# Ledger of designs, part 8: peptides against a protein of PDB entry 6D0Y

Target 1, 225 residues: chain A of PDB entry 6D0Y
Amino acid sequence: ETEDHLESLICKVGEKSACSLESNLEGLAGVLEADLPNYKSKILRLLCTVARLLPEKLTIYTTLVGLLNARNYNFGGEFVEAMIRQLKESLKANNYNEAVYLVRFLSDLVNCHVIAAPSMVAMFENFVSVTQEEDVPQVRRDWYVYAFLSSLPWVGKELYEKKDAEMDRIFANTESYLKRRQKTHVPMLQVWTADKPHPQEEYLDCLWAQIQKLKKDRWQERHIL

## One batch from the design tools (peptide; aimed at target 1 H5 C19 L28)

Design b1_p10_6_s1 (made by RFdiffusion4, then SolubleMPNN; from b1_p10_6, 5 letters changed)
Fold by OpenDDE base, seed 1:
Structure b1_p10_6_s1 (fold): chain B 225 residues (1-225), chain A 10 residues (1-10)
Amino acid sequence: as target 1 above (225 residues)
Amino acid sequence: LFDEWLSKVL
């Protein structure tokens, strides 16, 4: 395959086709594997690019990387390394929207057997440990908690199945932080209606409640009525 | 921040 053709194939995967998505992904993984000797750097760059720029195809590309990793573990490792570098760069550049998305992407890679559960637990331990740092703005502490909690819908089930004790520790630390953090703006944003007051929670408290409910529901998401 | 985690992944 030519470099231009590879780009087209990678960008268009998951679009309307006569074949199933699974078949297309398996086929593409085979093509990419065969072309790694000649186009490894290009393929790596392309996959990193689409992973970052096409969030609507998150599960498509995590699955593709999972299939490719199963064929070539070295390449899978290089991809993860590249994504971690990108995460670090995003954080350094204060691009928090990209950073949180990358954390979610990495989280779903655990389900695709690209990242080991213990490694993801370690990352989340690092995130939550920021809450214990001195002389750090609360907004920074809050972001790492947000990044952790907002990623659990994608990986919480897997992590609790394999590392329940460690996850419980992270949860306990998170809860402790949420109880002691400053929340002075919540009352000012509260909306009062004529009939019933609608209690409004702070955004992290709300997210925490949602995640705890998800955990109690054994990480099964429900349809919105 | 991510060095320890990275060492476990690679």
Scores: peptide ipSAE 0.031, ipTM 0.708, DockQ to the pose 0.018
OpenDDE base, seeds 2, 3, 4, 5: peptide ipSAE 0.027, 0.027, 0.030, 0.030; ipTM 0.711, 0.714, 0.710, 0.716

Design b1_p10_6_s2 (made by RFdiffusion4, then SolubleMPNN; from b1_p10_6, 4 letters changed)
Fold by OpenDDE base, seed 5:
Structure b1_p10_6_s2 (fold): chain B 225 residues (1-225), chain A 10 residues (1-10)
Amino acid sequence: as target 1 above (225 residues)
Amino acid sequence: SFKEWFEKVL
């Protein structure tokens, strides 16, 4: 395969086809596996790019990486390293929107058996530990809590199944922080329905309530978060 | 589902 052809295949996966998505992903994984000896770096770069630029295909590309990792055990690690590097670069560049999306992407990689649950728990422990940092802006503390909480829809079930005690500690620390932090005014971001009027909450308090509900519902999503 | 398929295959 040519580099241009690989790019086309990777970018177009999940689009309308005569075959099932599962079949297409399996087929693409096979093609990419065969081309790894010659185009490994290019494939890594392409996957990192589409992972960042095509958020609507998050689960497609996490699955593709999972399939590749199953075929080539080292590939997933190299991909994760690249994504972590990108996360660090995004944070350094103050691109917090990209950074939070990368955390969500990494979270879903746990479901694809690319990242181990304990490693993701450790990452979230590190994030929540920022709330204990002294002499730092609250916006920094808030962002790491947001990154943690907003990623749980993708990985909370898996983490609680394997690391419930550690997750409970992280939740306790998060709750403690949310109670003591300064609340700020945020724009109206919620769709209000006449059937359930409620006052607008601060965005992290609102997200916390949503995640608590999701946890109570055993991580089964019933509503759009 | 796609996710279920993935978990079954891997």
Scores: peptide ipSAE 0.032, ipTM 0.654, DockQ to the pose 0.043
OpenDDE base, seeds 1, 2, 3, 4: peptide ipSAE 0.026, 0.031, 0.031, 0.016; ipTM 0.641, 0.636, 0.648, 0.599

Design b1_p10_6_s3 (made by RFdiffusion4, then SolubleMPNN; from b1_p10_6, 4 letters changed)
Fold by OpenDDE base, seed 1:
Structure b1_p10_6_s3 (fold): chain B 225 residues (1-225), chain A 10 residues (1-10)
Amino acid sequence: as target 1 above (225 residues)
Amino acid sequence: SFSEWMEKVL
């Protein structure tokens, strides 16, 4: 395949087709595998680009990378390394929305057997350890906690199945931080509905409560978070 | 489902 044709195939996967999505993904994985000897760098760059720019296709591209990795090419590892570099660049550029999305993408790669569960646990340990940093703004600490918690819907089940003790430690550290962090109490931000005024929870406290419920429900999503 | 297929293939 030509480089331009590869770009078209990668960008259009998951769109309306006469074939099933599964069939299209397997077909594309086969094409990309065959072209890796000649176009590895280009394919790597294209996949990194679509992973970053097309968040609506997250599971499509994580699956595609998983299929390529399963074909015994070292491509999965190289892709992850490129994505980690991109994450660092996004953080350096203060593009926090992109950075959070990249963490979620990496999280879903655990389900696709591209990233080992212990490696993802180590990443989250590093994130939550930022809460212990001295002389840094709280917004930095809050962001890493948010990145961790907001990624758990994609990977929490797998991580608790493989590394429950380590995950419990991370949760304990997170809870401890959330209790001691500074909060803006706005007592006036109460939803005054007829029977019980609910004070509006702070966004991290709200997310924490949602994740705790998800954990109690054994990571079975009943409602969109 | 797509998720079930993914679990079988990967």
Scores: peptide ipSAE 0.024, ipTM 0.638, DockQ to the pose 0.044
OpenDDE base, seeds 2, 3, 4, 5: peptide ipSAE 0.012, 0.021, 0.018, 0.022; ipTM 0.651, 0.592, 0.651, 0.641

Design b1_p10_6_s4 (made by RFdiffusion4, then SolubleMPNN; from b1_p10_6, 5 letters changed)
Fold by OpenDDE base, seed 1:
Structure b1_p10_6_s4 (fold): chain B 225 residues (1-225), chain A 10 residues (1-10)
Amino acid sequence: as target 1 above (225 residues)
Amino acid sequence: SFEEWLQKIL
């Protein structure tokens, strides 16, 4: 395979095909595995790029990385290392939308057996620990809570199955923070003329309520959050 | 380790 051909294959996976997506991903994983001796660095860079720039294909590329990791024992670790570096760079550059997406991507890699559940729990523990930092802007604390909560639809089930006690502790700390943080005046934005009024909530309180409901529903999603 | 990388994110 040429580098250009590999790029095309990776970028186009998941598009309309006569074969199933699963079959195409398995086939691509086989092609990439065979080319690792010659194009390992290129393949790694390509996967990091599409993982970052094509959020609509999140589950496609997490699955692909999972398949590659199963075939090549060390590749998954190298990929995760690269993604962590990218996450750090995004945070340093104040690219918070990219950063939160990368957290979600890493979260889904737990389901693909690329990242161990305990490691993801440790990551979320670190995130929620930011709420205890002194002399930092609340927006920083809020962002890490948001990154944690907004990633749970992808990984909450797995983490609670394997690390329920640790997750409960993280939830307790999160709840405590949400109760004591400064909130915006959302009542001013409420629509009072609706026949069936839906109360407006502060965005983190709203997300928290959604995640609590998801947890109560045993992490079975009924609708997109 | 992965955990060491995580510590550097904060």
Scores: peptide ipSAE 0.032, ipTM 0.737, DockQ to the pose 0.017
OpenDDE base, seeds 2, 3, 4, 5: peptide ipSAE 0.026, 0.028, 0.030, 0.032; ipTM 0.702, 0.716, 0.733, 0.698; seed 4 fails the geometry check

Design b1_p10_7 (made by RFdiffusion4)
Pose (drawn by RFdiffusion4):
Structure b1_p10_7 (pose): chain A 225 residues (1-225), chain P 10 residues (1-10)
Amino acid sequence: as target 1 above (225 residues)
Amino acid sequence: NEDIVNSILS
């Protein structure tokens, strides 16, 4: 019964309400502490559900996990392990669109001080390392590069300041791969073939240009909540 | 906290 109370309470956080978003998260994180001794097992799978199925509300739930971790270290560990467990499950089942949501979630947890930045950089340079794998489809290399680049809007500022020597090695490997990709197929996927008024750009070249501009902008982006 | 919970559930 109270489980249902916990689920609908987790799913609806951040919706329109009289209280501010921060007041709601601080209050919700407090009640999840109180119920945690009895319902640790259930609270865990619910947070795993929203990290998988609600990527639009991503930053709301990483902050919530961040608050519980600062107050309960063993819960933070159990959750991260569950995320690693699910990331493997998703990649094994060929659910790559679902996997990018989990990688984005793990990345943003660095901003919440749940995951150390070196651990995240090590995982990313293993992602880009897929560009070196031989006898694999370009789409495989593309996705692992995409998972890295698409997470940087959230975790980009943090990972670079803490470790820029290894991050530049990753960017160098990434730029080298992007230049040697074949784009012969793009015309079949363009809604307009004309370059005016708006070019229809291959999704990775577009994301690359977006990330490099953010880099020149000192990793300052003014939209992400 | 009870007021916040009721507010989120409304």

Design b1_p10_7_s1 (made by RFdiffusion4, then SolubleMPNN; from b1_p10_7, 4 letters changed)
Fold by OpenDDE base, seed 5:
Structure b1_p10_7_s1 (fold): chain B 225 residues (1-225), chain A 10 residues (1-10)
Amino acid sequence: as target 1 above (225 residues)
Amino acid sequence: LEKIVQDILS
């Protein structure tokens, strides 16, 4: 395949086709693997780009990377490294929306057997450990808790199946922090209107309640968070 | 499986 054709294939995967999505992903993984000797850098860049810019295809591209990782372990590693670098860059640039999305993407890569569950647990342990830092803005502590909790819909089941004790500890630390932190009303909550009055809830408390419900439901989603 | 060796906080 030519470089231009590869771009087209990567961008269009998951769209209407005569074949199943699974078959298309397997086929594309095979094509990309075969072209890695000639176009590794281009393929890597393309995958990183679509991963960030096409959130509606998150599971498509995590699955694709998972298939590629199974075929070429080194390439899978390079992709993860690239995404981690991008996460660091996003944080340095104060692009917190991109950063949280990248954490979610990385979380789903655990399901695709690209990132090991223990590694993701370690990352979340580090995130929650920020709550114990002194002389830092609460917004920093809150963001890492948010990044952790908001990613659990994508990886909580897998992590609890493999690292339940460690996850329980992280949850306990998170709960402890949420109880003692200063609570504020965020503007995003103000735009919502309801037919019936109901108590306003702080955004992290709300997310925590949703995650607790999800955990209680054995990580089977019944609603969109 | 790829392991994350370098954490963003390290």
Scores: peptide ipSAE 0.033, ipTM 0.765, DockQ to the pose 0.020
OpenDDE base, seeds 1, 2, 3, 4: peptide ipSAE 0.024, 0.025, 0.027, 0.032; ipTM 0.683, 0.692, 0.689, 0.773

Design b1_p10_7_s2 (made by RFdiffusion4, then SolubleMPNN; from b1_p10_7, 4 letters changed)
Fold by OpenDDE base, seed 2:
Structure b1_p10_7_s2 (fold): chain B 225 residues (1-225), chain A 10 residues (1-10)
Amino acid sequence: as target 1 above (225 residues)
Amino acid sequence: LSEIVNEILS
């Protein structure tokens, strides 16, 4: 495959095909592996780009990277490094939407055996440790908690299976922070009725409740959070 | 990899 063809293949994977998605991903992984000697940098850049630009294909690309990592461990590492660099850049640029998505993407890479569970736990420990920082805006503390909690639907099961004690500590710290933080209640969409208004909940408290429920359900999602 | 992850907030 040529460089231009690789771009097309990477961008179009997961679209309608006569073959199964699994077959297409395996095939593409093979093609990409074969072309790494010639196009490693390009492939790396392409994968990083589509990972960021096509959030609807998150699981497709995490799986693809997982397959590639299995074939070429070094490339998998380089990809993760690139994504982490991108995360740092997003944070520096105050692009928090991209940043939180990247955290989610990295989280799912744990499921794809690209990132080790202990590494992700360490990352989340670092995130939640921001809540202990002094002389920083609460918005900073809130964001890292949000990034952590928002990623748990993708990786909570794996992390608790591998590092339950450490995760419990993170949860305890998170809960402690949520109890002591200043809460600004934002109006929520509610149905208009003659009855008393539905209780409004702060967004992080709401997310926390959802995550606690998910945890209680053994991380088996019964609805989209 | 763990080292890189731990440096995200550095």
Scores: peptide ipSAE 0.032, ipTM 0.766, DockQ to the pose 0.018
OpenDDE base, seeds 1, 3, 4, 5: peptide ipSAE 0.015, 0.029, 0.016, 0.015; ipTM 0.640, 0.756, 0.640, 0.639

Design b1_p10_7_s3 (made by RFdiffusion4, then SolubleMPNN; from b1_p10_7, 5 letters changed)
Fold by OpenDDE base, seed 5:
Structure b1_p10_7_s3 (fold): chain B 225 residues (1-225), chain A 10 residues (1-10)
Amino acid sequence: as target 1 above (225 residues)
Amino acid sequence: LKKIVEEILS
């Protein structure tokens, strides 16, 4: 395969086809594996790019990476390392929207057997530990809690199945923080909402309630958050 | 399974 053709194949995976998505993904993984000796760097860059820029295909590309990781374990590791580097760069650049999406992407990689569950738990422990930092802006604490909670729809089931005790501790710490934090976002949201048929909730409190319900429902999602 | 070796907040 040529470099240009590989780009086309990677970008178009998941689109209308005569074959099933699963078949196409398996086939593409095979093609990419075969071309790694010649186009490793290009394939790595392409996968990182589409992972970041095509959020509508998140599960397609996490699955593709999972299949490729099973074929070439070293390449899977390099991909994860690249994504972690990108996450760090996004945080340094204060690009918090990209950063939170990357955390979500990494979370789904756990389901695809690319990232180990204990590693993801450790990451979330680190995130929630920021709430215990003193002399830092609350916006920093809030963001890491948001990044954690907003990623749980993608990985909560897996993490509780394998690390229930650790997850319970993280949840307890999160709840404790949410109870004591300053809730300044409620007035802000009220300015933009004319029709208020129900009490206005602070955005993290609202998300927490949604995640608690999801947990209660055994992580079976019944609605889009 | 790949482990995240590099800690973001380390």
Scores: peptide ipSAE 0.035, ipTM 0.736, DockQ to the pose 0.020
OpenDDE base, seeds 1, 2, 3, 4: peptide ipSAE 0.016, 0.033, 0.033, 0.028; ipTM 0.641, 0.744, 0.740, 0.739

Design b1_p10_7_s4 (made by RFdiffusion4, then SolubleMPNN; from b1_p10_7, 5 letters changed)
Fold by OpenDDE base, seed 5:
Structure b1_p10_7_s4 (fold): chain B 225 residues (1-225), chain A 10 residues (1-10)
Amino acid sequence: as target 1 above (225 residues)
Amino acid sequence: LDEIVEDILS
């Protein structure tokens, strides 16, 4: 098949077309599957690139990978490995914005049956366990909690359906940490929002409250996070 | 294949 069009196809999927998004994704998955024997490395690279560079198409590409994974399980695994490597690299480079996005992307891959729920739970357990580390900056602890909480809108429902006990444990540990951590960011935020009618809430406390509400609403989003 | 390609690229 035509190698020259693969990049264009992958980049443009989800845009205006005569067919439905689902139909195009299924079709593209078939095309890519057929080309894997000859262009696996290229396709893998392209998918990793667009996944990282086009956050507005997150669900499109997670779905596409899900379809590909169903057709070729090994390829799906290689893709996940590549994304995890990128996550590790981002963390090493202190690129925390990219890192948190990648965690979100991986989270949505659970919904697409690419990553198993237990594996994602284990990842989040590892993240929250950082709060128990001694002699580390609080900013490190806070970031991993943030990465966990900020990803739950994408995967919380699935994880609680399959691993409710484990998730409750993670939540309990998170809540405990949030209660005992220092909230030094509040004064700084208040300076910038002094004219706001409501008291400025610490960013993790705010996120926690939002996630608690989402959980209470059975993970049906009714507000903007 | 051609139809899919054309549709996605249209």
Scores: peptide ipSAE 0.022, ipTM 0.667, DockQ to the pose 0.802
OpenDDE base, seeds 1, 2, 3, 4: peptide ipSAE 0.021, 0.022, 0.020, 0.021; ipTM 0.660, 0.668, 0.654, 0.653

Design b1_p10_8 (made by RFdiffusion4)
Pose (drawn by RFdiffusion4):
Structure b1_p10_8 (pose): chain A 225 residues (1-225), chain P 10 residues (1-10)
Amino acid sequence: as target 1 above (225 residues)
Amino acid sequence: SALEELEEEL
């Protein structure tokens, strides 16, 4: 019964309400502490559900996990382990669109001080390392590069300041790969073949240009909540 | 009770 009270309470945080988003998260994190001794097992799988199925509300739930971790270290560890467990499950089952949501989530947890930045950089340079794998489809290399680049809008500022020597090695490997990709197929996927008024760009070249501009902008982006 | 109060706030 109270489990249902916990689920609907987690799913609806951040919706329209009289209280501010921050006041709601601080309050919700408080009640999850109180119920945690009895319901640690259930609270864990619910947070795993929203990290997998609600990427639009991503930053809301990483802050919530961040608050619980600052107050309860063992819970933070159990959750991260569950995320690593699910990331493997998703990649094994060929659910790559679901996997990018989990990678984005792990990345943003760095901003919440749940995951150390070096551990995240080590995982990303293993992602880009897939560009060196031989006898594999370009789409495989593309996805692992995508998972890295698409997480940077959230975790980009943090990972670069803490470790820029290894991040530049990653960016160098990434730029090298992007230049040697074949784009012969793009015309079949363009809604318009004309370059005016708006070019229809290949998704990775577009994301690359977006990330490089953010880099030149000192990693300041004004939209992400 | 604390959960029902928090649900009413939301």

Design b1_p10_8_s1 (made by RFdiffusion4, then SolubleMPNN; from b1_p10_8, 6 letters changed)
Fold by OpenDDE base, seed 1:
Structure b1_p10_8_s1 (fold): chain B 225 residues (1-225), chain A 10 residues (1-10)
Amino acid sequence: as target 1 above (225 residues)
Amino acid sequence: SRLDEFAAKL
């Protein structure tokens, strides 16, 4: 049926074809738009599924959603809402690897003009605010900082272009937290890795240093972080 | 259909 055909097309987009990726994405966006009156719910579910299960095609599907959002803004909004619901469900289910990936996906949707920069800033403000929660395990605080920092390679440039003052505040709060958090395992690891030319850094401190460098480089990546 | 036309290009 048509639904099965749509699923096949959505899954195959970005694979080798006689046409350019850009033309295929535009074509698929047009097909999906035309079928929304009859298959909106199915299309929405399919897009959410491939977004979650095919991380190797992240940019392809964010671009597709961006194109579709330009054609049908309401549907784009519904997609974002569905992805946010999925993020919340992943967190509730303690699926933190999926959750961080979803944050990255949402981050790239800012570049595709699906999510407004101020909205993403607000999300990151909420994440970093977890560091101020009382009587919660540090692993919770660390995860939200990790989710924030690890998403910045995809969206940091856009956010600083639009909301530099707010981003600076988030960075200051993040830095403050990283300085005061518990790091008991770092000294132990340093003893075991004494042959390394540089001191062993804690994983969040290391990520922080990488992001600070990226920021200094005006968010122009020179190598894989 | 538009769907068929697009599918043929893939």
Scores: peptide ipSAE 0.053, ipTM 0.779, DockQ to the pose 0.744
OpenDDE base, seeds 2, 3, 4, 5: peptide ipSAE 0.040, 0.039, 0.043, 0.046; ipTM 0.756, 0.797, 0.805, 0.813; seeds 4, 5 fail the geometry check

Design b1_p10_8_s2 (made by RFdiffusion4, then SolubleMPNN; from b1_p10_8, 3 letters changed)
Fold by OpenDDE base, seed 5:
Structure b1_p10_8_s2 (fold): chain B 225 residues (1-225), chain A 10 residues (1-10)
Amino acid sequence: as target 1 above (225 residues)
Amino acid sequence: SRLEELEKKL
């Protein structure tokens, strides 16, 4: 009964309420914290599940985890570990769409003070380092670059504020790779204006251009990625 | 850090 109740609360958070979202999240965090001694594994599993299955509530659940992490640091760590394991499993299963979403989720956890900025920078360094691996398919290299770039809208501001030099290095390596890689002709949705038409570009080149623009705009999102 | 220790496994 209690487990069902917790599941209901976790799933319904962010829905229409008489109270503010922030107050509801704080309240839920308190409830979950109180139940961790008895239902930690269940709560952990539930949070991992909703995080993966409800991408429209990404920021809601990252915030919730952030609040929980503030209350119980160990639980926050266990959650991150679980998400990393899931990322690895997704990659092993060739579920790259899930994997990239998980990277994005982890990225937003930096904003919620669950993952330290240096740790995320290190992850992205590892991702981009794949581009330097020998005798690997380009699709592998491209995916890690994609995972990195596609996550920056959620964490780029924080990472540049904290680790600008390291981020510049990652960007330089990324740019170098993008220049030398074999380009495929996969179109990507682009932001365009009536006065400045933009041709369809290769998906990574397009994404790179959008991220460069976002960076130039001081990471203030003025367009739809 | 939490993630740095796990990154070696990615």
Scores: peptide ipSAE 0.056, ipTM 0.820, DockQ to the pose 0.018
OpenDDE base, seeds 1, 2, 3, 4: peptide ipSAE 0.035, 0.035, 0.034, 0.051; ipTM 0.776, 0.774, 0.772, 0.821

Design b1_p10_8_s3 (made by RFdiffusion4, then SolubleMPNN; from b1_p10_8, 4 letters changed)
Fold by OpenDDE base, seed 3:
Structure b1_p10_8_s3 (fold): chain B 225 residues (1-225), chain A 10 residues (1-10)
Amino acid sequence: as target 1 above (225 residues)
Amino acid sequence: SRLEEFLEKL
């Protein structure tokens, strides 16, 4: 009964309630902390599951884990280890959509003080280093660059504040790769206007341009309401 | 740290 109740609480956090989200998260963190001595394994599994299955609640669950990590450092570490294992499993299973989401999730955990900035930088260094591997399909190289770039909206600010020199090196390597890689041209997808034909920009080049702009804007994203 | 070791082995 208690386990079922915990599952319900974890799954429903962030839904409409009489209390604020912040209050609900603090309350839930307290409940979970108190139950760790008896239900640690169950709580860990539940958090890993909802983190993976409910991407729309990414920031809710990263925040929750951040609160738990502040209360119990060991549990926070075990959670990260579990998520890293899941990332490895996703990569081995060629589930690249799940993998890229997990990288994004881990990236946001840096903001929640669960993962140290230097550790995330090291991960991204390893990702971009794949572009230097010989006799590897370009699709593999492209994916790791994509995983890196697509995660920066969640962590780029923090990483540049703490590891600007290392990040600049990663960016330089990324730029170099993007310049030399083979680009696929799809004429059928070109946008045509009467007076100005506009070829569709390649997806990684487009993402790169967006990230460069975000960086120039000091990682402040403008949201349209 | 142990966590860093896990991250580096990706």
Scores: peptide ipSAE 0.032, ipTM 0.754, DockQ to the pose 0.019
OpenDDE base, seeds 1, 2, 4, 5: peptide ipSAE 0.027, 0.026, 0.028, 0.031; ipTM 0.728, 0.722, 0.731, 0.751; seed 4 fails the geometry check

Design b1_p10_8_s4 (made by RFdiffusion4, then SolubleMPNN; from b1_p10_8, 4 letters changed)
Fold by OpenDDE base, seed 2:
Structure b1_p10_8_s4 (fold): chain B 225 residues (1-225), chain A 10 residues (1-10)
Amino acid sequence: as target 1 above (225 residues)
Amino acid sequence: SRLEEFEKKL
């Protein structure tokens, strides 16, 4: 019965409440911490599940894990290990959409002080190093670059604050790869009678440009209402 | 229990 309640609470956190989200997360973290001695495995599984299946609540659950990690560092570590394992499984299963989301989730865990910045840098170094692998499909190289770049909105600021030199190296390697890779342009959906002033960019080139802009803006995103 | 109390707040 308690397990069912925990599941309900974990799934519902972040929904409309009389209390603030921060208060609810703190409260839930306390509840979960208290139940870890009896339900650690269940709680771990639940958190991994909601982290994967409820992407709309990414920041809610990363924050929750951050709070739990602060209370129980070992549990935080176990959670990260579980998520890394899940990432590996997703990659092996060719579930690249899930995999990239997991990378983003892990990235945001850096902001929540669950994953150390150097560890995330190391992960991204490993990702970008795939571009240097010989005799591998470009799709593999492209995906790892995509996973890296697409995660930077969540963690770029922190990583550059802590590991700017290492990040610059990763960026240089990424840029070098993007310049030399075979580009597949996405055809325009609209048939135009006249040439557009600016052709449609390849998706990674576009993403790269966006990330470069974000970096230039000191990782401050524009708030859109 | 703490859980029950928290459930009331959510």
Scores: peptide ipSAE 0.080, ipTM 0.786, DockQ to the pose 0.827
OpenDDE base, seeds 1, 3, 4, 5: peptide ipSAE 0.071, 0.069, 0.044, 0.036; ipTM 0.771, 0.773, 0.792, 0.643

